# Designs tried in a protein design run: peptides against a protein of PDB entry 8OXM. Part 148

Target 1, 371 residues: chain A of PDB entry 8OXM
Amino acid sequence: FKAEFRLAGGVNLPKIIDCVGSDGKERRQLVKGRDDLRQDAVMQQVFQMCNTLLQRNTETRKRKLTICTYKVVPLSQRSGVLEWCTGTVPIGEFLVNNEDGAHKRYRPNDFSAFQCQKKMMEVQKKSFEEKYEVFMDVCQNFQPVFRYFCMEKFLDPAIWFEKRLAYTRSVATSSIVGYILGLGDRHVQNILINEQSAELVHIDLGVAFEQGKILPTPETVPFRLTRDIVDGMGITGVEGVFRRCCEKTMEVMRNSQETLLTIVEVLLYDPLFDWTMNPLKALYLQQRPEDETELHPTLNADDQECKRNLSDIDQSFNKVAERVLMRLQEKLKGVEEGTVLSVGGQVNLLIQQAIDPKNLSRLFPGWKAWV

## One batch from the design tools (peptide; made by RFdiffusion4, then SolubleMPNN)

Design b2_p17_4_s4 (from b2_p17_4, 7 letters changed)
Fold by OpenDDE base, seed 4:
Structure b2_p17_4_s4 (fold): chain B 371 residues (1-371), chain A 17 residues (1-17)
Amino acid sequence: as target 1 above (371 residues)
Amino acid sequence: SKLKATVEGLQAILNRK
């Protein structure tokens, strides 16, 4: 190990260290000292398995549909080493960095990221109608700019077009596999984009198996497909390449039902794999100030709504695991809201759910559904 | 499949504890 380290930023202040391998090669590693990397490590293995399924199918292989994976070595419940995703940037950093974010650069007359967050925080405890109205006002005054990522990084028109397609395919694959695994919405800092490939890397996989639905502010989308995520696809948006790649990914997932159920069953009953949402983890995910302003979470004990969702958690671990397996089986059969859908019908429903501003307006404001 | 054998192998490792 070199004696020097860099900070990667973010709340946990992960340390980037350079390690010289036994092969004499320098490798950058990220050391997390506050997060349980076991869930990340397990989910990376699941992604590798999904990638193996996708590579076996001719249609998904031809489209190069893969989830980007990274190496994770958990060292303890609170520490581990991961391969630093060199040449990646958080999409949130590119979009809404306070100094030089793409929204500020390309849309200087729009609301600031802070103004958007403030407006949505003011209505966080309000009705769904009030949340929707404010979300629509925010969206009107905070227009998507993520198209500029590929335009800035890829100046050659042919390369730009190929990279935009790579991005679109990466979003599609990650969205469908993420839905099957119940990853839910993904915080903008937990999605990295590769500056060379335009592919997404999902990090911090602490919410899986629809455990985001039992958060104090429950997830209302099957995956992150916000306006900036869509804008990065270019003029076709969710139509054409994205939709077809979702359908082809879903076909492979549905045709791999037995394998996926067996994998998830093994994981759910692994006593070393804590996938369950606990109250402290839920609070940590939805009370974090995103900005460096140390607003100490005033533990106001009186949020009665958190108590209602906590009382239904008295189901034995086995009943929760069984419910997750049942819901996974439904997804893999195309059962949505008690109806059996075709692959195209299921993918269409998921896209509509993910882009619905009514669903987006109900998300936790700290996950920036307007980005 | 090799994947089934890997999962069965993992399950067999998990069930040996």
Scores: peptide ipSAE 0.020, ipTM 0.513, DockQ to the pose 0.018
Fold by OpenDDE base, seed 3:
Structure b2_p17_4_s4 (fold): chain B 371 residues (1-371), chain A 17 residues (1-17)
Amino acid sequence: as target 1 above (371 residues)
Amino acid sequence: SKLKATVEGLQAILNRK
């Protein structure tokens, strides 16, 4: 370890440390001191397994369909070491940084990111109809700019085209794999983009197996396919390359049903892998600025009263695990809303659900569905 | 660790097909 460290940006000010490996290579590491990295570590292994399945198939291998992974070493329930995703930036930092964000640079007359957030927060407790109307007004006055990421980073036209293709493939692969695993909390700070490869890196994998649907504001989309995500694909949008890459990824997932079910079953019953949503985690993920003041966690609340009978907790857990496995089996059979769909039909339904302004307008304002 | 055993078990499942 080097004696020097840097602070990464963000609320928890994680420490970036440089480590020399046993191979003599320097590696930058992120030390998180408050997050349970066990869930991230497990989900990275599941992604590596999905990548193995994608590499075995000729059609997905030819398309270089992979989900980007990073190394996680969990040290405790509250500490771990991440391989820092060097040369990555949060898509939110590129798009909606207060002063230098791409929206401000390319669309100076549009609503500010702050104005958009304020408008959506004002209607947070309103009807779905009022949320939809305000979301449409926000979207009209906040036009997508993510096409400029590849244009800024890749000046050579041939390189630019290859990188836009790599981006589109990365979005497709991560969207379908993320849907199969029920990955939630896909806000603009939990998705990084690699500045060299244009591939996405998904971080903070603490909402999995559709646990985002039981949040106080339920998640209404299968993955992030917002207007900026689509704009980064260029003029074809969700058609052509993106759709075909989703279909080929879904085909491999469906053909790997027994393997994926066995993997998820082992994980759901692993007593070290807490995947269930708890009320405190739900409050943290959807905390309102107004609610920050009073929840000083008084660490001293006596452990006494939550002796709900161990039998009732275990029965409730087993019923949730069984429901997750049944829903995973349905997805892998192409069962959507009680109907068996083809790969193309299932992918089409998921794309339509992900881009529907009615679904997007219902998301928690912190998810920034207008970006 | 138990996590390592889970990983090795999962890899063994992938290597059987």
Scores: peptide ipSAE 0.028, ipTM 0.717, DockQ to the pose 0.019
Fold by OpenDDE base, seed 1:
Structure b2_p17_4_s4 (fold): chain B 371 residues (1-371), chain A 17 residues (1-17)
Amino acid sequence: as target 1 above (371 residues)
Amino acid sequence: SKLKATVEGLQAILNRK
């Protein structure tokens, strides 16, 4: 280990450490000291399994449809080591960094990221109509710029085109697999982009199996397909390559139903895999800047062991696990809102839900649905 | 150890089909 560490930012202040391996190679590692990395480790294994299914299918293999994975070594319930995704940047850092963010650079007369956040926070407790109106005003005055990522990183036009396709395929694959696994909307800091491949790396997989729907502000989108995410695809947006890659990924997922159900069943009943949403985790994921001051750890919440009978907790857990499995089975059958859809119909519905400004306006403002 | 066994078990399920 080197004596120096860097902070990666974020609330938990993860430490980036440089390690020399037994092979003499330097490896950058992220040390998290407050997060349960077991969920990330498990979800990375599920992604590897999905990648195996995608590689077995000729159509998805030809399209190179994969989810980027990283190595996770959980050390405890609150600590672990991540292989740092060298040569990646959070999309949020590229887009909305206060100093050098692409929005500030390319759209200096638009609203600042702070102004957008402030406007959406002011309406957070308001009606859906008021949220929608303010979201539309924010969107009008905060125009997408993520197209410039590939333009900045890939100066050769042929390379630029191939990297834009790689990005589009990565978004499609991660969106559909993320939907199947119920990852929901993803915070812009939890989506990394590889500066060499233009592929996405999803980190911090602490919301899975539609647990985002039980947050204080429920998720309303099947995956993150915000305006900047779409802008990175170029002029065709969600049409053409993205749609076709979603359909081909969904075909493989639906055709792998029994395998995916078996995998998820084993995970849901693994006593070491805490996928359930707890109130503290929910508060942490949707913290308001104002709420940081009052969370003094009053450690004096009496351990009134509400001896909720162990039986009632286990029955509640089993009922939630069964509902997750039933909903997963519905997704894999193409059952949406009680209707059986074709792969194309299901993918179309999911895309429409993900890009709907009414759904986006209802998301938690901290997740920046306008980015 | 148990997580590793779960992962190995899941890989074994995937490799049987």
Scores: peptide ipSAE 0.026, ipTM 0.658, DockQ to the pose 0.020
Fold by OpenDDE base, seed 5:
Parts: C-alpha cells; sequence; structure tokens
Structure b2_p17_4_s4 (fold): chain B 371 residues (1-371), chain A 17 residues (1-17)
C-alpha cells in the first residue's frame, strides 16, 4: 500500500488508497470505514444476477444492456475494501465541484451549486407549492451541462457517438433494475461515471426495497432522471434509445418474476442482510450540514427501552418483508397505482414520475434534484 | 462465511433456470 490517500467525498469520507497487487499492478482501492459493505456486496450479487438474465435474452444482449458491478471485499461489519472503479468519477464531482465543475466552466453566469443548495435548504420545511416555485427558479438559472462529459473525454466523433449510446443504455438498465429492487439514495456522489466506457457505476446500495420512501423526507422518484442525466443522452433525451432500452430491460425483469421474487425472498429473510431502515440511518442519510458537528453516533443509546417484546419486533419485521415482496410482485406484474400496465405503459409512467418537477422539488436538498 | 453461502445459494437458484 502507498502511504498517500485521497478522499472520494461523501459523508463517510471514504479513503482511496493505491495498492500494488501480487501481479505487480497498481490498483486503487476504496476503503469505507463506517458503512456495512455486506449490503453493497449482496446488492452487487443481485446486479450480477440481473446481468445474467439480461445476457440470456437476445434483445437485451444485442443492446449490451448491463448494470455495472464492482468487487466488494468486506473486511468487517464496518470496514472493507471496495475495488475502486479505476477511471471513474462521481457525477457530482464532474458537474458541481467548487473549483472546476462543468456547470461553473460552461455556465459561469448561472447560479453557483452553493446558491442552488442554499435556496432549496431555505424552503426545506416549507409547503410543496413554495418548494416547487423555488425549484423552478433554481432550474431556470442552473442549466444542464452533462453533454460536455462525452465531448471532453471523446474527441473522435464516431467514438463520441458510441460512448453517448453506451451512457444512455447504462442509465436505462440501471434505472429499471434500480426501480425493480427499490434502490434509493441516488444522489450525485453515489453515481460514478466511467471515463473510458461512459457507463454509470452505482455505489452505496444501503437504501433498497423502497426504504427511501420511509425517510423523514420521502423519496418521490423511481430513479435519478434529472436534467443533467437527460442532457448526457443528447438531443433525443428520454426518447428513442433510452425508452427502448428501459422497455427491453423491464420486459426481461417481468419475464423473470419467479427468479427475482425467490432471490429477494432469500435476501429479506437473511439475518445477516440488514436492509431495514432504522431511525439512526435515516437521520444520518438526511442530516443537515449544520447538524454534522454534534451527532457523533454515540451508539450508547441504551438497548433497554426498545426491548419491545422480541415477538413484536419479529412480527413487525415479517410484515415489512411481506409488504416488500408484495410490492415487488406488483412491479413485476406491471401493477402501478392499482392498474395493470403494459411494459410500455409502465416505463412511460416511471419516466414521467422521474422527470416531474413536482416530484423532484419534494426530494431532500442533499439529493440535488436540480443537477 | 454466511454471506458466501447466501451468494452461492442465489447462484444455485439462477443456475436451475
Amino acid sequence: as target 1 above (371 residues)
Amino acid sequence: SKLKATVEGLQAILNRK
């Protein structure tokens, strides 16, 4: 290991370390010091399983529809070595870095990322109407720039075009797989982009099975399809390639219903896979920058008072697990809001929900829905 | 150990179909 490390950003300040393998190759590794990497490891296996289903289908195989995976080596319950996705950058670092972010470089007269964050934090406790108005003002004065990622990295026009298609396919596949698994906390630091492939890598998989909907500020979108995410697709946006790749991914997921239900059932009842949202995790994920100083999680909250009968906790857990399985079954049948939809109808509803500025304006300000 | 068993079990479910 080299003595030097870099910070990857985010609340846990994961350390990027360079290590020399037994093969003499230098590899970057991400060391997470606070997160349970077992959850990430399990979800990476679920993504590999979804990739196997996508590779078995001729239409999704021809389109090269895959969710990017990384190797997770859990060392303990709170520490592990992630294979740092060498040659990846957080989309938030590219877009909204304080010094050299793409918004500052290409749109110097727009609001700063800090001004946008401040405006949305000021209305965080306000009505949905007031949040919507301020979100629309922020969006008007903070125009998307993510198209420039592929233009900066891929100077050859033919390579640029192929990489933009790879990006669009990666967004589509990860959005639909993420929706089926109920993946939340898709903020701009939890999504990496590969600088060579233009594919997305989703990290920090600790909010799954729609547990983002029970956060203090509920998640209101099925996946991240914000203005910059759409801008990276080019002039057609969500139409054409993206929509068709979503539909083909959804078709494979719906046709794999029994396999996906069996997989998720095994995970939900695995006593080592803590997927449930707890109050401390909820507070941590939606912590305000002002509150960062005082809440050292002194895990000295006495285990005493929440000795509600082990039977009532177990019954509550089983009822949550059953509801997760029922909701997964509904998604895989195309049941949305009590109506059975076609694959095209379901994908259309999910796209409309994900791009709706009313839904986006209701998200926690730390999610940065204007990016 | 148990996580490995869960992963191996999930892989076995995929290989049966």
Scores: peptide ipSAE 0.029, ipTM 0.715, DockQ to the pose 0.020

Design b2_p17_5_s1 (from b2_p17_5, 10 letters changed)
Fold by OpenDDE base, seed 5:
Structure b2_p17_5_s1 (fold): chain B 371 residues (1-371), chain A 17 residues (1-17)
Amino acid sequence: as target 1 above (371 residues)
Amino acid sequence: RLEATLAKLEELAKSGT
């Protein structure tokens, strides 16, 4: 271990530590001190299984459709060492960093990231109509710039084109697999981009199985497909490569229904895998910067009423697990809103839901749906 | 347990059974 560490930012102040391995290689490690890295570790294993399924299918293998995985070594329920993806940056850091963010560099006359955040926070408790109007005003005055990521990193035109294609494939694969697994909390700090491959790395996998829908501000999109995410794909946007890669990924997932159901069933009933959303976790994920001061953990909520009979807790848990499995089965059958859709129909619906400014305007302001 | 079960499921997913 080197004596120096860097902060990666965020509420948990994760420490980036440079380590020399027994092989003499320097490896950057992220030490998270408060997050249950077991959830990340489990979800990385599920992603590896999804990658195995994608590599077996000739069409997805030819397209190199994979989810980027990272090594997680959980040290405890509250601490672990992440193999920090060396040469990755949070998309939020590239796009909306205060000093050198791409929005500030390429669109100096647009609203600042702070102005956008402030405007959306001011309407957070307002009607959906007011949220939509302010979101549209923010979007008009905050134009996408993520196309410049590949242009800055890849100066050779042939390499640039290949990397933009790799990015588009990575977004498609992670979006569809993320939808199947019900991944939430896809804010701009939980999505990294590899500066060498242009592939996405999804981190902080603690919101899964659609538990984002039961947050105080429910998640209204199946995955992150915001304007900057689309801008990174280039002139075709969600059409062509992205759509076809989504369809081919969805086809493999639907054809692997029994395997995916069996995996998820084992995970849902594992007593060591806490996937359920609890009120404290929900508050933590949607904390207002202003509310950080008063949440002293008054652990003094009377232990008495939480003695709901162990039987009622178990019955409630089992009913939630059953609902998750039923919803997963529906997704894998292409059942959306009570209708059986083709792969193309299902993918189209998901894309439309993810890009709908009405859905995006309803998200928690911390998710930064305008980015 | 979970890791062993996931490894077994990965092996099942690998065998095509």
Scores: peptide ipSAE 0.030, ipTM 0.639, DockQ to the pose 0.020; fails the geometry check
Fold by OpenDDE base, seed 3:
Structure b2_p17_5_s1 (fold): chain B 371 residues (1-371), chain A 17 residues (1-17)
Amino acid sequence: as target 1 above (371 residues)
Amino acid sequence: RLEATLAKLEELAKSGT
């Protein structure tokens, strides 16, 4: 360990530590001091298994379809070491970093990121119709700019083209794998982009197995496929490369049904892997500025009332785990809304759900569905 | 337990059974 550390930006001020491995390689590590990294560690192992399945299939191997992974060493419920994703930036940092963000640089006359957030917060408690109208006004006055990421980073036209393809493949693979695993909370700070490969790195994997649907504001999209995510693909958008890569990823997932079910079953019944949504986690993920004032952690909530009968808790947990397994089996069979779909039909439905402005307008404003 | 089960699942995945 080097004696010097750097602070990574963000609310939790994570410490970046440079470490020399037993192999003599310097590795930059992020020490997080308050997050349960066990869920991230488990989900990284599941992603590695999905990558193994994708490498065995000739069609996905030829396309180099992989979900980017990082090393996680959980030390406790609240501490762990992450391999820092060196050479990555949050997509939100590139797009909406105040005055330096790509939206401000390329679209200086559009609404600011703050104005967009304010408008969507004002309608947060309103009807779905009012949310949709305001979301459409925001979208009209906040045009996508993520195409400029590859243009800024890759000046050679041939390199630029290959990196835009790598980006599109990464979005497709992570979207389908994320959908199968029910990965939620895909806000613009939980998705990093590699400045050298143009591939995405998904972080903070604490909302899985569709637990985002039971949030106070439920998630209404299967993955993040917002206007900026699509703009990064260039003129073809969701057609051509993206759609074909989604279909080939979904084909491998469906053909690996028994393996994926066996993995997820073991994870759901692991007593050390808390994947269930709890009220405190839900409040933290969807905290409103109005709610910041009263959460003094009165640690003194008496231990007495949480003696809900262990039997009723266990029965409720088992019923949730069974429902998650049943829904995973349906996805892997192509069962959507009681209908069996082809791979192409299922992928088309998921794309349409993810880009639908009615679904996007219903998301929590902190998810920033207009970005 | 989880690591041993994941290692066994990786072995099963490698064996093609």
Scores: peptide ipSAE 0.016, ipTM 0.581, DockQ to the pose 0.019
Fold by OpenDDE base, seed 1:
Structure b2_p17_5_s1 (fold): chain B 371 residues (1-371), chain A 17 residues (1-17)
Amino acid sequence: as target 1 above (371 residues)
Amino acid sequence: RLEATLAKLEELAKSGT
């Protein structure tokens, strides 16, 4: 380990450290000191299994459909080492950095990211109609710019086209696999883009198995397919390559039902894998800037009421695990809202749900659904 | 210039397999 470290930013202030491996290679590592990395490690293993399924199928292999994975070494329930994704940037940093973000550079007369967030926070407790109206006003005055990522990084037109295609394929694969695993909407800081490959890397996998639907502000989209995510695909948007890659990914997932169910069942019942949403985690994920002052840990709530019968906790856990498995089985059968859909019908429904401004306007404003 | 070249490549890509 080198004596120097860098801060990666964010609430937990993760430390980037340089390490020399036993092979003499220098590697950057991200040290998280407040987060449970076990969930990230497990989800990376699931992604590797999904990648194996995608590589076995000729149609998905020809399209190079993969989820980018990173190495995770959990050290404890609250600490671990991540392989730093060298040559990646958070899409949120590229898009909405206060100094040099792409929205400020390309759309200087649009609302600032702060103005957009403020407007959506003001209506957070309002009706769905009021949220929708303000979201549409924000969207009109905050136009997508993510197309410029590939244009800035890839000056050669043939390379630019190849990289935009790689991006579109990466979004499609991660969207469908993310839907199957119930990852939900992904915060823009938790999606990294590789500056060389244009592929996405999903980090901080603390919401899985549709646990985002039980947050104080429930998720309303199957995956993140916001306007900037779509803008990065270019003029075709969600049509053509994205849709076809989603369909081929969904086909492989549905045809691998037994394997995926077996894998997820083992993980859901692993006593070392805490996938359940707890109130503290929910508060952390949807923390308001105003609520930082009142979280004095009155840790003095008496130890006595935590003796709720171990049997009732175990029965509640098993019922939640069974419900997750049942919902996973429905997804893998193409059952949506009690109707069996074809692969094309299911993918179409998911795309429409993900891009619907009514669904996007109902998301937690802190997750920036207008970006 | 770059945008016009990119738009042409997008049209070519729509016509491709």
Scores: peptide ipSAE 0.000, ipTM 0.352, DockQ to the pose 0.017
Fold by OpenDDE base, seed 4:
Structure b2_p17_5_s1 (fold): chain B 371 residues (1-371), chain A 17 residues (1-17)
Amino acid sequence: as target 1 above (371 residues)
Amino acid sequence: RLEATLAKLEELAKSGT
């Protein structure tokens, strides 16, 4: 280990440490403190298995459909070493960094990221109608700019086109596999983009198996497909390459039903793998900036609405695991809302759900669904 | 345990070719 470390930024202040291996090679490592990296490690292994399934199929192999993985070495429940994703940037940092964010650079007359967040926080406890109206106002005054990522990084038109396709394929693969594994929406800081490949790297996999649906503000989208995510695909948006790559990924997932069920069953019943959402984790994931001052643990008992979603947690661990397996089996059969869909029908439904402003307006404002 | 189970699943996935 070198004596010097860098901070990667973010709430948990992960430390980037340069390590010299026994092979004499320098390797950058991210040391996360206070995070349980076991879930990340498990999910990386599941992604490797999904990649193996995708590589076996000729259609997905030809399209190079893969989820980018990173090495995780969990050291404890609160510490681990990650391979630092060198040459990656958080999408959120590129888009909405206060100093040099792409929104500020390309759309200086739009609302600031802070103004958007403030407007959506003001309506957080309001009706779905009020949330939708304010979300539409925010979206009108905060136009997508993520197309400029590939344009800034890839000056050659042929390379630019190829990298935009690589991005689109990466979004498609991660969206469908993320849906199957129930990763839900992903905070913009937890999606990295590789500056060389234009592929996405998903980090901080602390929400899986649809546990995002039991958050205080439940997830309403199957995966993150916000306006900037779509804008990065270029003029075709969700049509053409993205849709076809989603369909081919979903086809492989559905055809691998038995394998995926067996894997997930083993993971759900592993006593060392805590995938369940706990109230403290839920509060941490959806903590309000204003609530940092009032963390007096006054257990005021009377917020009845939080009790309704928490009262469904009174199901035995086994019933929760069984429900997750049943829902996974439904997804892999193409059962959506009690109807059996074709691969194309299921993918279409998921895309429509993910891009619906009504669903996006209902997401937790801290996750910035307008980005 | 999890690594051993995942290794077994990788072996099962390899033996199904």
Scores: peptide ipSAE 0.016, ipTM 0.529, DockQ to the pose 0.019

